# Peptides against a protein of PDB entry 1MQS: the designs that were tried, part 51

Target 1, 223 residues: chain A of PDB entry 1MQS
Amino acid sequence: ILKMLFLNKDLNNNDNITTITDDIFNQQEIIWKVLILDIKSTATISSVLRVNDLLKAGITVHSLIKQDRSPLPDVPAIYFVSPTKENIDIIVNDLKSDKYSEFYINFTSSLPRNLLEDLAQQVSITGKSDKIKQVYDQYLDFIVTEPELFSLEISNAYLTLNDPKTTEEEITGLCANIADGLFNTVLTINSIPIIRAAKGGPAEIIAEKLGTKLRDFVINTNS

## One batch from the design tools (peptide; made by RFdiffusion4, then SolubleMPNN)

Design b2_p14_7_s2 (from b2_p14_7, 4 letters changed)
Fold by OpenDDE base, seed 2:
Structure b2_p14_7_s2 (fold): chain B 223 residues (1-223), chain A 14 residues (1-14)
Amino acid sequence: as target 1 above (223 residues)
Amino acid sequence: KKTYTLTLEPGIPF
């Protein structure tokens, strides 16, 4: 949750919430953001974070997605909501109305492919896809930036990668599968992305595997 | 040609 509030930047997970927020507050420039929730995510946030934690994370305003919200066109917004058609439509409407400067979308559970495609299609029609900075699903261990939205639809990826009972072999295998999926997507887009990943975890493993696959592909294509 | 950035992040516990 804290990572989401800090736009999914890598945070030291060994520290308690208070220490993390204090350290970030003191060491980094605070980016003020709006947090958009639904009923379910409100309960989740309330169970983990205090109001002071939100403030230290740079949350200036938090509101329900179905609530009438005032436009803040110069302020980035974090959405943390259920993956529903209704919520997607609201987000797209907010985008159309230039309600916020940037959109960071986080779904509380797995986003079905059909809904992801719907989101992508609607966003593309608006012509404002550049305002969508990331789309995140806790079961997707990557952040996708518009206009290229896709899902590998790997079940329980997050749980598998973060379960202490998961073996290194299982993690490596899953990372390979994710890298393969990403590789196929890159080939479909016909553009080699800049790859960024946090060090010391599965993301780095995926990045390395994907990077190797892409390098090999480029070498083979130019030969 | 448009350059994209793919950011790989560990999952966020909810």
Scores: peptide ipSAE 0.147, ipTM 0.721, DockQ to the pose 0.057
Fold by OpenDDE base, seed 5:
Parts: sequence; structure tokens; C-alpha cells
Structure b2_p14_7_s2 (fold): chain B 223 residues (1-223), chain A 14 residues (1-14)
Amino acid sequence: as target 1 above (223 residues)
Amino acid sequence: KKTYTLTLEPGIPF
């Protein structure tokens, strides 16, 4: 829980809650944050932390996810809520409305794959995926940090690849566009990556196309 | 130089 409140940075686990909060308070500038909870997570937080602990962690305001909340577009938000479709829809709505500057999402239990896909799909449609900085549950650790984050800004890529009405020609064309975007990114970073892809799907097609482009580039540059 | 690993996974847009 403390790790979550400090945006999942590495904390020395050997110290008591009070020692950790005091050390961070004294050594680093406090990042002020909003904490969004539900009924279940409120009980969990209340059992482990005191009000003073939240303040020392930089929590300026804590609110329930279902209550009306004022927009704070310049303040980062930490969500600690149950993995439900209702909560996901609310988070996405908050994202659409630019309610906060950054979104750090922590689910109280395991997020099912179907809900993860739903979240990802909805976020992608908004065009504001860059504001989602973290997604955590018991097993999922997703951290989005700049400058390591990039977007190809290809509209509806997920929908196109997953629509049964999409033709093989359309899939191949989209995969080529993605591979071109990745190739340009690699050239910009000036580092050739190790490429891994799931077999039997669009990922493999993209990997093959990208690999070919990179090999051709290396051969042409060394010649 | 920093070495990168590019993992391509279906169904997750980020």
C-alpha cells in the first residue's frame, strides 16, 4: 500500500511505515496526489494507515470513485479500486474529461483478461493513453514512463485487428504500417532491439516485417 | 548502449 502511494517506487522494506514516510518526507519533494477509493479499498486503507500517514505520503484529497469529484487537471491521481466494469468505465470517463493530469491505476485484486482488454480498448479510443502511467493488480505490473513510451498514433488498430470482418489484406496492410512506424522509432533511438512476438497472429507478421526492414538497413549501411 | 527488448503482444494497445 505504501509503495502504491509513492507511485510504486522502490522503498526500503526494512523500515516501519512511520520511518519510510519520514525519510521520504525529509529527502524528496512531496508530490501531491489525489487518492480515489471504493468502499472495499477504503476499509483496507483504514485498517493499515492513519490519516496522518496519507498526508505524509502526499495525499491531499481522498474520495470515493462513485461520488462527484471536482476536476483537478494539474494533479496526479491514484486509483485503488476493485477490478469491475463499472469502475473501469468511471476511470475512462475521468480520463475523457481530463479530470486529472496523470492516472495511476491499482486494482485491489486480479484484473480479468476481458476487463483488461476492455480498459485498453476504451483508453485507446480516447487518444489519451499517455496519461495512463501505471496499471497494477496482484499479477500485472505495467509502467508507462517517458521517454521510453511512444505511440504510433494509428487509429483503431486494436479494433481492426480483432474484428472478424477485417480482411487478410487489411490486416497485412495495417501490420506493414505498424512495422514502418516501429522501424522509424528504432532509427530514432539508434538501437536495434531484440524482437519477441506471439506466434500465429498479427504480432508475428509485424515482427517478420520489422526484422526484414532492420536487416536490410544494416546491410545497406555496412555496404 | 542500452539494449531494448521489443515484445509484440496481441490485444493490448498499451
Scores: peptide ipSAE 0.165, ipTM 0.752, DockQ to the pose 0.071
Fold by OpenDDE base, seed 1:
Structure b2_p14_7_s2 (fold): chain B 223 residues (1-223), chain A 14 residues (1-14)
Amino acid sequence: as target 1 above (223 residues)
Amino acid sequence: KKTYTLTLEPGIPF
């Protein structure tokens, strides 16, 4: 929970909550945030933290997700809520309305695949995915700014690959672009990866194209 | 040299 309040940064867990909050408060500039809860997570937070602890963690305001909340477009928000369709819809609506500057989403329990896909689809449609910085549950760890994470910055890739109206030619073209991006990334890393892909979808197409490019490159450089 | 594994799977469009 404390890690979540500090935007999932690595914290030294050997200290008690008070020591950690005091040390961070004294050593680092406080980033003020809004904490958005539901009824269940409110009980969880209350069992672990006091109001003063929240303030020390930079939580300036906390509210219920279903509550009518005023926009704070310059303030980042931490969501700690149950993985439900209702909560996802509210988060997406908050995103659409630019209610906050950044969105750090933490689900209180495992997020089912269908709900993850729903969230992803809705966010993709908004065109504001850049505002979502993190999505966490007990199994998921998605941070947009992680050093080990890179993006090809291809707009609407998910929508294009999943739209039944997209032509095979368009899919093939997009897969080629993705493969080109991955190829350039591989060259930058200077290591040929083992490629694994699910069969029967765009992943396989990309894998095949990338594999061909890598093989051709190796042949040409060794010749 | 470190060997990497590139796993291609349906992504999350965040």
Scores: peptide ipSAE 0.168, ipTM 0.749, DockQ to the pose 0.088
Fold by OpenDDE base, seed 3:
Structure b2_p14_7_s2 (fold): chain B 223 residues (1-223), chain A 14 residues (1-14)
Amino acid sequence: as target 1 above (223 residues)
Amino acid sequence: KKTYTLTLEPGIPF
């Protein structure tokens, strides 16, 4: 929990909460943040942290996710809430409204795949995915920071790849376009990445196409 | 020189 409040930075687990907060408060610049909770997480936070601990962690305001909250567009927000459709919709609405400058999302338990996909889809539609900096649960660990985040500006890619009516030819074509975009990105960063992809789906197709393009490029450049 | 890992997963745009 304390790690979460410091944007999931590594902390010394051998020290007590007070020592950790005091050391960080005195030695590092504090990032002031808003903490968004639900009823369950409020109980969790209250059981382990004091008001002074929150303050030393840079939490200036804390509120319930279901309450009407004033916009603070220049302040980053930490969400620590249950992985529910309702909470996801609220977070997305907050994103649409530019309620905060950055979004650090921490789910109190495992986020089901369907809800992760729902979150991703909704965020993608808003065009404001760059404001999502972290998504954590019991099993997921995503840190998204610019300039490591980029878009290929391919419309409806998610829908096309997940629509059962989409033909294999259409999927292959889209995968080729994605691979081309990734290839251009790799050339821009001037570094050949290690490529990993899930097997049995479009990710594998993209990985294969990209791998081929990169191999061909390296061979041609070195000849 | 920094080495990057590109991870591709279906259905997740970020």
Scores: peptide ipSAE 0.163, ipTM 0.757, DockQ to the pose 0.069

Design b2_p14_7_s3 (from b2_p14_7, 8 letters changed)
Fold by OpenDDE base, seed 3:
Structure b2_p14_7_s3 (fold): chain B 223 residues (1-223), chain A 14 residues (1-14)
Amino acid sequence: as target 1 above (223 residues)
Amino acid sequence: KKKYVLELLPGIPF
């Protein structure tokens, strides 16, 4: 929970909450932010943290997600809420209305794949995906910050990969195009990344193609 | 030197 309040920075687990908050408050620049909760997460936070702890963590205001909240377009927001369709829709609406400057989303439990895809699709439609800085749940962690965020500008990639009418040849071609884009990006960052991909889908195809390209490049460069 | 992790997630159109 404390890690979440400090935007998922690494914290020492052996220290008391008060010691951690005092040290951070005194040593680092405080970032004031809004904390958005639901009924369940409110109980969780209240059981672990005191009001003073929230203040020392930089929480200036906390509110329930279902309540009407005043716009604070210059203030970043931390969401700590249940992974439900309703909460996702509210977050997206807040994004559309420019309710806050940045969005750090933490789900209280695992986010099902269908809801993750729904969130991603809705955010994409808004054109404001750059405001989504983090998405965390029990199993997933996404950090979307510059300069780590980039686009290959491939039109309709999501639709193509998810349309059952798309042919295997079209998928393979698209995956190759994506792999080429990623390869070029990797060369610009001057570091070879560790590649992770889910098994059994387009991600694995892309990972394989990219891995091959990188291996070939390294071999050719070192020879 | 910072080592990056590239995670490929299909169906996430962020």
Scores: peptide ipSAE 0.121, ipTM 0.733, DockQ to the pose 0.066; fails the geometry check
Fold by OpenDDE base, seed 5:
Structure b2_p14_7_s3 (fold): chain B 223 residues (1-223), chain A 14 residues (1-14)
Amino acid sequence: as target 1 above (223 residues)
Amino acid sequence: KKKYVLELLPGIPF
C-alpha cells in the first residue's frame, strides 16, 4: 500500500510504516496527490494506515470513486479500486473530463483480460492515453511513462486484425510490420525483453517473428 | 539494467 502511495517506487521494505513515511517526508520533495478509493479499498487502507500516514505520503484529499469529485487538473491522482466495469467507466470519464493531471491506477485484485481490453479501448478513443502513467493489479505492472511508452504509429491495426474481411496475407504483413517496429524499439532501449503472447492469434505470430529477429541479431553481433 | 517484459495482447492499445 505504501509503495502505491509513492507511485510504486522502490521503498525500503525493512522499515516500519512510520520510518518509511518520515524518511521520505524528510529526504524527498513531497508530491501532493489525490487518492480515489471505493468502499472495499477504504476498509483495506483503514486497517493498515492512519490518516496521518496518508498526509505524510502526500495524500491531500481522499474520496470515493462513486462520489462527485471536484476537478483538480493540476494534481496527480492515485486510484485504488476494485476491477469492475463500473469503476473503469468512471476512470475513463474522469480522464475525458481532465479531472486530474496524471492517472495512477491500482486495482485491488486481478484485472480480467476482458476488462483490461475494455479499459484500453476506451482510453485509446479518448486520445489521452499519455495521462495514464501506471496500471497495476495483483499480477500486472504497467508503467506508461516516457520513455517506456512508445507507439509504432500503425494506423487501424486493431480494426485490420479484427475485421473478418481481412485476408491472411494482410494479417501476416501487418504482423511483420509490427514485429519490425518492436525490433527497432528493442534496439533503441538496448535491452532484450522477455516476450509473452496469447496463443492462437496475431500476437503469437508477432512474438515468433520478433523472437527470430532478436535471436538472429544477437548471433550476428556476437560473431 | 532494467529487465523488460513485452506482453503482446490483441486489442490493447496502451
Scores: peptide ipSAE 0.108, ipTM 0.726, DockQ to the pose 0.078
Fold by OpenDDE base, seed 1:
Structure b2_p14_7_s3 (fold): chain B 223 residues (1-223), chain A 14 residues (1-14)
Amino acid sequence: as target 1 above (223 residues)
Amino acid sequence: KKKYVLELLPGIPF
């Protein structure tokens, strides 16, 4: 929870909550932010943190996600809410309305694939994906996080892959291009990743192409 | 050596 309140930065202190908040409060410039909760997460936060702890963590305002909230376009927001369709729709509406400057989304439990895809689709339509800085759930360290984000700078990749008018050849070509970009990125990390991809779609095609390229590279470099 | 996991999630624009 404390890690979340400090925008998922690594905290070196294993001390109690009060000591950690005091140390950070004294050592770092406070980033003021809004905390958006639901009924369940409110209970969770209340069990661990006091009001003073939230203040020391830079939480200037906390509100329920379903409450009417005033726009604070210059203030970043932390969402800590259940992974539901309703909450996702509200977050997207907040994004559309420019309600906050930045969005740090933390789901209280595992985010199902279908809901992740729904979130992604809706965000893509808004054109404001740059405002989403982080997406976490309890089982993944990150779905999206700034320090580990990179872009292949491929225009309209989402639209091309999801347009029913796109030909198989066009999809295959785009997937190859993406795989090439990922390959180059992997080389900079100097580590071969474990690749996971959903079956039956472009992700599988990309994974297969990337896997082949990586295998070929390893064989050629170890020879 | 840090092991990385690359998860390919189609439809994620960010």
Scores: peptide ipSAE 0.100, ipTM 0.704, DockQ to the pose 0.082
Fold by OpenDDE base, seed 2:
Structure b2_p14_7_s3 (fold): chain B 223 residues (1-223), chain A 14 residues (1-14)
Amino acid sequence: as target 1 above (223 residues)
Amino acid sequence: KKKYVLELLPGIPF
């Protein structure tokens, strides 16, 4: 929870909440944020944190997601809410209305793939995906930071992969191109990533191709 | 070195 309040930065987990908040408050510039909760997450936070802890974490205002909230277009927002269609729709509406400057989305439990896809689809339509900086759940951490954001500039990749008229060969070819682009990006950052992909789809194909390229590279570099 | 996690989500338009 504290990690979430500090925009999922690494915190020293060995210290108590008070020590962590005091150290951060004294050593780092406080980023003031809005915290958006639902009924369930309110209970969770209230059980772990005191009001003073929220203030030390830079939370200026906290509100329920279903409540009318005043726009704060210059203030980043942290959402800590249940992974529901309703909450996703509200977040997207807040994005459309430029209610906040940045969006850090944390789901209280696992986000189903269908809801993740729905979120992504709706966000893409808004043209404001750059405002979504993070999406987290128990198993997913997606961080979009400018230094870590890149485009492969592959036109119509989504359409090609989802068009029922696209052949398996075309999909495989596109996946290879994506893997090549990712490989080049990985080499640029000089770090070997842990690759996660769902089984049974294009993601797995890309992951396998990328993994092979990375393994071959490591072998050739160490030889 | 910072470890990166690359999660591949094809078909998700961002």
Scores: peptide ipSAE 0.108, ipTM 0.721, DockQ to the pose 0.065

Design b2_p14_7_s4 (from b2_p14_7, 8 letters changed)
Fold by OpenDDE base, seed 3:
Structure b2_p14_7_s4 (fold): chain B 223 residues (1-223), chain A 14 residues (1-14)
Amino acid sequence: as target 1 above (223 residues)
Amino acid sequence: KPVYKLELLPGIPF
């Protein structure tokens, strides 16, 4: 929970909450944030943290997600809410309305794939995906920053990969194109990444193809 | 050189 409040930075787990908050408050520039909760997460936060702890963590305002909230377009927001369709829709609406400057989304439990895809689809339609800085759940964590985000300019990739009428050959072809794009990007960065991909889907296919390309390249350049 | 992680998520249009 404390890690979340400090935008998922590494914290010393051996220290008590008071020591951690005091050290960070005194040594680092505090980033003021809004904390958005639901009923369940409110109970969770209240069981572990005091109001003073939230303040020292940089939480200036906390509200329920279902409440009408005033816009704070210059303030980043941390969402700590249940992974539900309703909450996703509210977050997307907040994004559309530019309610906050940045969005750090933390789900209280595992986000099902269908809801993750729904979130991604809705966010992509808004054209404001750059404001989504983090998405975390029990099994998924990723940070999205502008310097780390790029487009391969592949049209209808999402639709193609998710259409049940798409053939295996078409999927394989698209995955190959994506892998080629990623490979070129890696070469531009001039650093070999650690690749992680979910198993049993297109991501694994892409990872395998990209891995092969990178291995072949390294072998050929070192020979 | 810094080591970075490339995470691939299926069907995510971010």
Scores: peptide ipSAE 0.068, ipTM 0.632, DockQ to the pose 0.065
Fold by OpenDDE base, seed 5:
Structure b2_p14_7_s4 (fold): chain B 223 residues (1-223), chain A 14 residues (1-14)
Amino acid sequence: as target 1 above (223 residues)
Amino acid sequence: KPVYKLELLPGIPF
């Protein structure tokens, strides 16, 4: 929970809550942020943290997700809520309305695949995916920070790769397009990355294609 | 120059 309140930065786990909050408060400029909760997460937070702990963590305001909340377009927001369709719709609506500057989403339990796909689809339509900096649940850890964030401008890539009706030819074609986009990005950054991918899926196909392109490029430029 | 790590993960929607 403390890690979440500090935007999931590495914290020394051996220290008690008071020591961690005091050290951060004294050593770093405090980042003021809004905390959005639901009924269940409110009970969880209250069982672990004191009001003073929230303040020391930089929480300026905390509210329930279903409550009417005033826009704070210059303030980052932390969501700590149940993984439900209703909460996802509210978060997306908050995103559409530019209610906050940045969105750090933490689900209290595992987010089902169908809800993850729904979130992705809705966010994609808004054109404001860059404002979503983090998505966490029991198994998912996604962090995107600029300037490490970029878009290939490929519509519905996730949905296409995960649709059982998609043909092998369509998957191969999409993977090639993704690899080309990544290759161009790497050239722009002017640094060759270490590439890692999960085995047995589209990610591996993309990694192999990208690796080949990079190797060929290096050989041709050194020759 | 910073060394980048590109990790391709399944199920990342963004």
Scores: peptide ipSAE 0.065, ipTM 0.630, DockQ to the pose 0.068
Fold by OpenDDE base, seed 4:
Structure b2_p14_7_s4 (fold): chain B 223 residues (1-223), chain A 14 residues (1-14)
Amino acid sequence: as target 1 above (223 residues)
Amino acid sequence: KPVYKLELLPGIPF
């Protein structure tokens, strides 16, 4: 939850929420954000965080997704809502109306394939996919822009993987990150893919890493 | 249940 509030940046794992928020508040400039919730997520947030914690996380305004909300076109928004058609439609409408500057979408549970496709389709129609900065659920960490297109939003991945100056360690690290993203995607759509990759390059590395993750997951799930 | 083909392009995984 805290990670979400800080736009899913890597945070130091401290057991104390207050310590985390205090440390971040003191060490980093606060990005002020709007938090959009539903009834269920409100309960979740309220059970874990205090009002002051939200403030320290940069949440200056929080509202229910179904409530009338004033446009804040220069303010980024974090959505933490159930993965429903209704919520997706509202988010898309908010996108269409430029209600916020950026959209960080976090679903409270797994986003089904059909809803993922619906989101992607609607977003594609708006032409404002660039405003969607994140899409997360329990497993997902990518952006949907088109019905069958998603992005892990890994900066300069192609350049890094194809630059002769890039070290093997860097390549391996990046491939691991990509594999993680793909793994999360697979879990979100709840279907094990047939993986095809060219041999002798980063694609193979990614495929191997992804395959391992999937195998481990299947084994652990069946145990 | 649909079966997906995840094709990883050389150098262009994502």
Scores: peptide ipSAE 0.053, ipTM 0.628, DockQ to the pose 0.081
Fold by OpenDDE base, seed 1:
Structure b2_p14_7_s4 (fold): chain B 223 residues (1-223), chain A 14 residues (1-14)
Amino acid sequence: as target 1 above (223 residues)
Amino acid sequence: KPVYKLELLPGIPF
């Protein structure tokens, strides 16, 4: 929880909350942010942190996700809420309305794949994905964070892959282009990844193409 | 060399 409040930076877990907050307060400039909760997460936060602890962590305001909240377009927001369709819709609406400057989303439990896809789809339509800096689920497991992300800067990739009017040839071509981009990125990192992709969609096509390219490359370079 | 996971998430615009 404390890690979440400090935008998921690595913290020394051996110290109590007060010591950690005091040390950070003294060593670093406080980034003021808004904390958005639901009823369940409010109980969780209240069991671990006091109001003074939140202030020391840079939480200037905290509110319930279902409450009417005033726009703070220059202030980053931390969401700590249940992974529900309703909460996702509210977050997306907040994004559309430019309610906050940045969005750090932390789900209180595991985010199911269908809801992740729903979030992604809605965010893609807004064109404001750059404002979403982090997405975590239970135990602050990584889903998406800016330092671990890169872009191939392919315009309308999502729209093209999900448009029913797109031909199989067009999909295959785009997937090949994406795989080429990923291949170049992998070569830059100089490490072969373990690839995971959902079955039955474009991700599988991309994974297969990328896998083939990587295998061919390894064979040719070790030879 | 460090081993990393590359997860391809369809429709993820992040």
Scores: peptide ipSAE 0.065, ipTM 0.621, DockQ to the pose 0.073

Design b2_p14_8_s1 (from b2_p14_8, 10 letters changed)
Fold by OpenDDE base, seed 2:
Structure b2_p14_8_s1 (fold): chain B 223 residues (1-223), chain A 14 residues (1-14)
Amino acid sequence: as target 1 above (223 residues)
Amino acid sequence: PITFNESLKKLSLK
């Protein structure tokens, strides 16, 4: 998250958030930026960062992507939003209207190829592709509630998994979504976890799916 | 995986 706020510059990962922000604040000229969020990313940011951290990162204003926002044509913008068609269309509209000087786009999870191509196509039509400075996928589909506890904030997950009316397909689908969220979390932490799950239930399904994703990732990154 | 820049380049060449 901090890397994103500093336009994805390499930061020393071994320091506390406060130390990183203080060091950068003292050593570098602050680039003032606008931060554009959605509901999901707002929760994520709020769980990890304090308001003071945003200010130290040079965030002057933060707003929701769906809100009416005043143009700041001389100010760069950081988008940290879900990879949806709706958000892409809004970003492109903001680009067309010259709402900001530069666009640093960060998606909260993996952007599907079709949406990436759609974004590229729309941007190319505007003739303003030079204003798009960065497009990144982030693996931050989680909320930190406690130092050793995080939540994916999937609505009614427990109820759905334990409702006898829920189909096996629905359970499998939900477990896959949970595993995806956990996978993204693991990638963010940059550490391969030991996975423990209760046997004979949804937790085991999730653990197996997560294990497979991690193995596949390790194989693909080492090749 | 195709990057955004690669996608833009492909579109500019058409």
Scores: peptide ipSAE 0.043, ipTM 0.706, DockQ to the pose 0.054
Fold by OpenDDE base, seed 4:
Structure b2_p14_8_s1 (fold): chain B 223 residues (1-223), chain A 14 residues (1-14)
Amino acid sequence: as target 1 above (223 residues)
Amino acid sequence: PITFNESLKKLSLK
C-alpha cells in the first residue's frame, strides 16, 4: 500500500510504516496527490493506514470513485479500485475530462485480459495515453484488523457454508472466491505460506484451490 | 500475460 502511495517506488519492506513515511518525508519533496477509492478499497486502506500516514505519503484528499469530484488538472491522481468495467469507464471519463494531471491506476486484484484490452482501447481512443503513468494489480482485496489477522469481508460466508440449504455449486463458488482472496493476500505479502486447514470441510476445499493457484503462479513466473 | 503497454502498442500498430 505504501509503495502504491509513493507511485510504486521501491521501498524497504522491513521498515515500520512510521519509519518509512518519516524517512521519505524528510528526504524527499512530497508530491501531493489525490487518492481515488471505492468502498472496498476504502476499508482496506483504513485498516492499514492512519490519516496521518496518508498525509505523510502526500495524499491531500481522498474520494470515492463514484462521487462527484472536482477537477484538479494540475494534481496527479492515484486510483486504487476494483477491476470492474464500471470503474474502468469512470477512469476513462476522468481522463477524457482532464480531471487530473497524471493517472496512476492500481487495481485491488488482478485485471482480466478482456478488461485490460478494453481499458487500453478506450485510452487509445482518447489520445491521452501519455497521462496514464502506471497500471498495476495490487492484490489488496483484504482488510487487516490486527497484526497478523485479516479479513476478506465476504458477507455471510459462515452462514452460507453452514446452511444445509446451500447447494454444492454455491459452496464451490464461495470457496473459489475465498481462495482468490487468499491468493491475492499471499501475493501482497510476497512470501509462500504454509497452508493449514481443517480436514473434511470447506476449509480443505479452499486450501486445495489456493495450493493449486500458488503452484500455477510459481510455475508461470519461472517460465 | 499481456501488459497494458503491450496492449497499447498493438492498438497503435493497427
Scores: peptide ipSAE 0.035, ipTM 0.701, DockQ to the pose 0.057
Fold by OpenDDE base, seed 3:
Structure b2_p14_8_s1 (fold): chain B 223 residues (1-223), chain A 14 residues (1-14)
Amino acid sequence: as target 1 above (223 residues)
Amino acid sequence: PITFNESLKKLSLK
């Protein structure tokens, strides 16, 4: 729990809560955050932490996820909530509304695959995936930083790629557009990347197209 | 074939 409150940084597990919070409070700059809870996680937090512990962890405000919350667009938020469709929808709505500056999501238990896919789909549609900095559960450890994640601003890309009515030609065309965008990004960064992609899907198609473009470019530039 | 979401999942776990 303390690790979560400090954005999942490594902590010394041999120290008591008070020692850990005191050391961090005195040695590091405190990042002020909002803590979003549900009924279950509220009970969990209350069983192990005191109000002073939350304050020393940089929690300035805590609220229930189902409550109406005021927007704090310049403040990062930590969600510690049950992995439910309802909570996912609320988080996505908060994302759409720019309610907070950054989103650190911690599920209290394992996030089922269907809900993970739902979260990914909804976040993708918003175009604000860069604001999702962390997603944690019992089995998932996902950390994203802004410099490492960007959008090509292609409308309905996820829907197009996953709609069974989409033709192979349309998929290929979209993958080509994505590859072009990535290629332009690489040229802007002026660094040749190592390309990694999952096999057997659109990611592989995109990776192959991008690889070809990069190879052609290198050959043409050296020639 | 692997879905886009599955691809993202695999990338997120590396």
Scores: peptide ipSAE 0.023, ipTM 0.601, DockQ to the pose 0.039; fails the geometry check
Fold by OpenDDE base, seed 1:
Structure b2_p14_8_s1 (fold): chain B 223 residues (1-223), chain A 14 residues (1-14)
Amino acid sequence: as target 1 above (223 residues)
Amino acid sequence: PITFNESLKKLSLK
C-alpha cells in the first residue's frame, strides 16, 4: 500500500510505516496527489494507515470513486479500487473529462481479462492513453508509458497465472517460457540486467529462473 | 518483443 502511494517506486526501507513516511518526507520533495477509493478499499487503507500517514505520503485529498469530484487537471490521481465494470467506466469517464493530470490505477484484486480488454479498448478510443501511467493488480504491475517496457506477447499468460485451475506444472512451465524469452532478450541487448520483481508472485519465480540462467551463462562463458 | 501498451491495444481489438 505504501509503495502504491509513492507511485509504485521501490522502497528500500523495511521499517514501519511511520518511519518510512518520515524518512521520505525529509529526504525528498513530496509529490501531491489525489487518492480515489471505493468502500472496500477505504476499509483496507484505514486498517493500515492514518490520516497523517496519507498526508506524509503526499495525499492532499482522498475521495470515493462514486462521489461527485471536482476536476483537478494539474494533479495526479491514484486509484485504489475494486476491479469492476462500473469502476472502469468511471475511470474512463474521468480520463475523458481530463479530471486529473495523470492516472495511476491499482486494483484491489485480480483484474479479469475481459475487464482489462474493456479498459484498454475504452482508453484507446479516448486517445488519451498517455495519461494512464500505471495499471496494477495483485498479479500485474506495469507502467503503460515507459519506453523501456516491452512484452513477449505470450498468449494467455495472465489468464493462466490467475486461473485457480492451473496446475503447478503449468505455472512452472509458463514461468520457464517467460524466463527463456527474457533471457533471449538480454542476450540480444548484450547487457546483464539488474533484476527486480514483486515478491510472493509469478514475477519472483520468473526473476529467479532468469537469474539462474544468466548466472549459468556467465559462468560458462567466462570460465 | 513489442511495447506492453501496444500489446494491450491488440488485446482490446479482439
Scores: peptide ipSAE 0.026, ipTM 0.613, DockQ to the pose 0.054

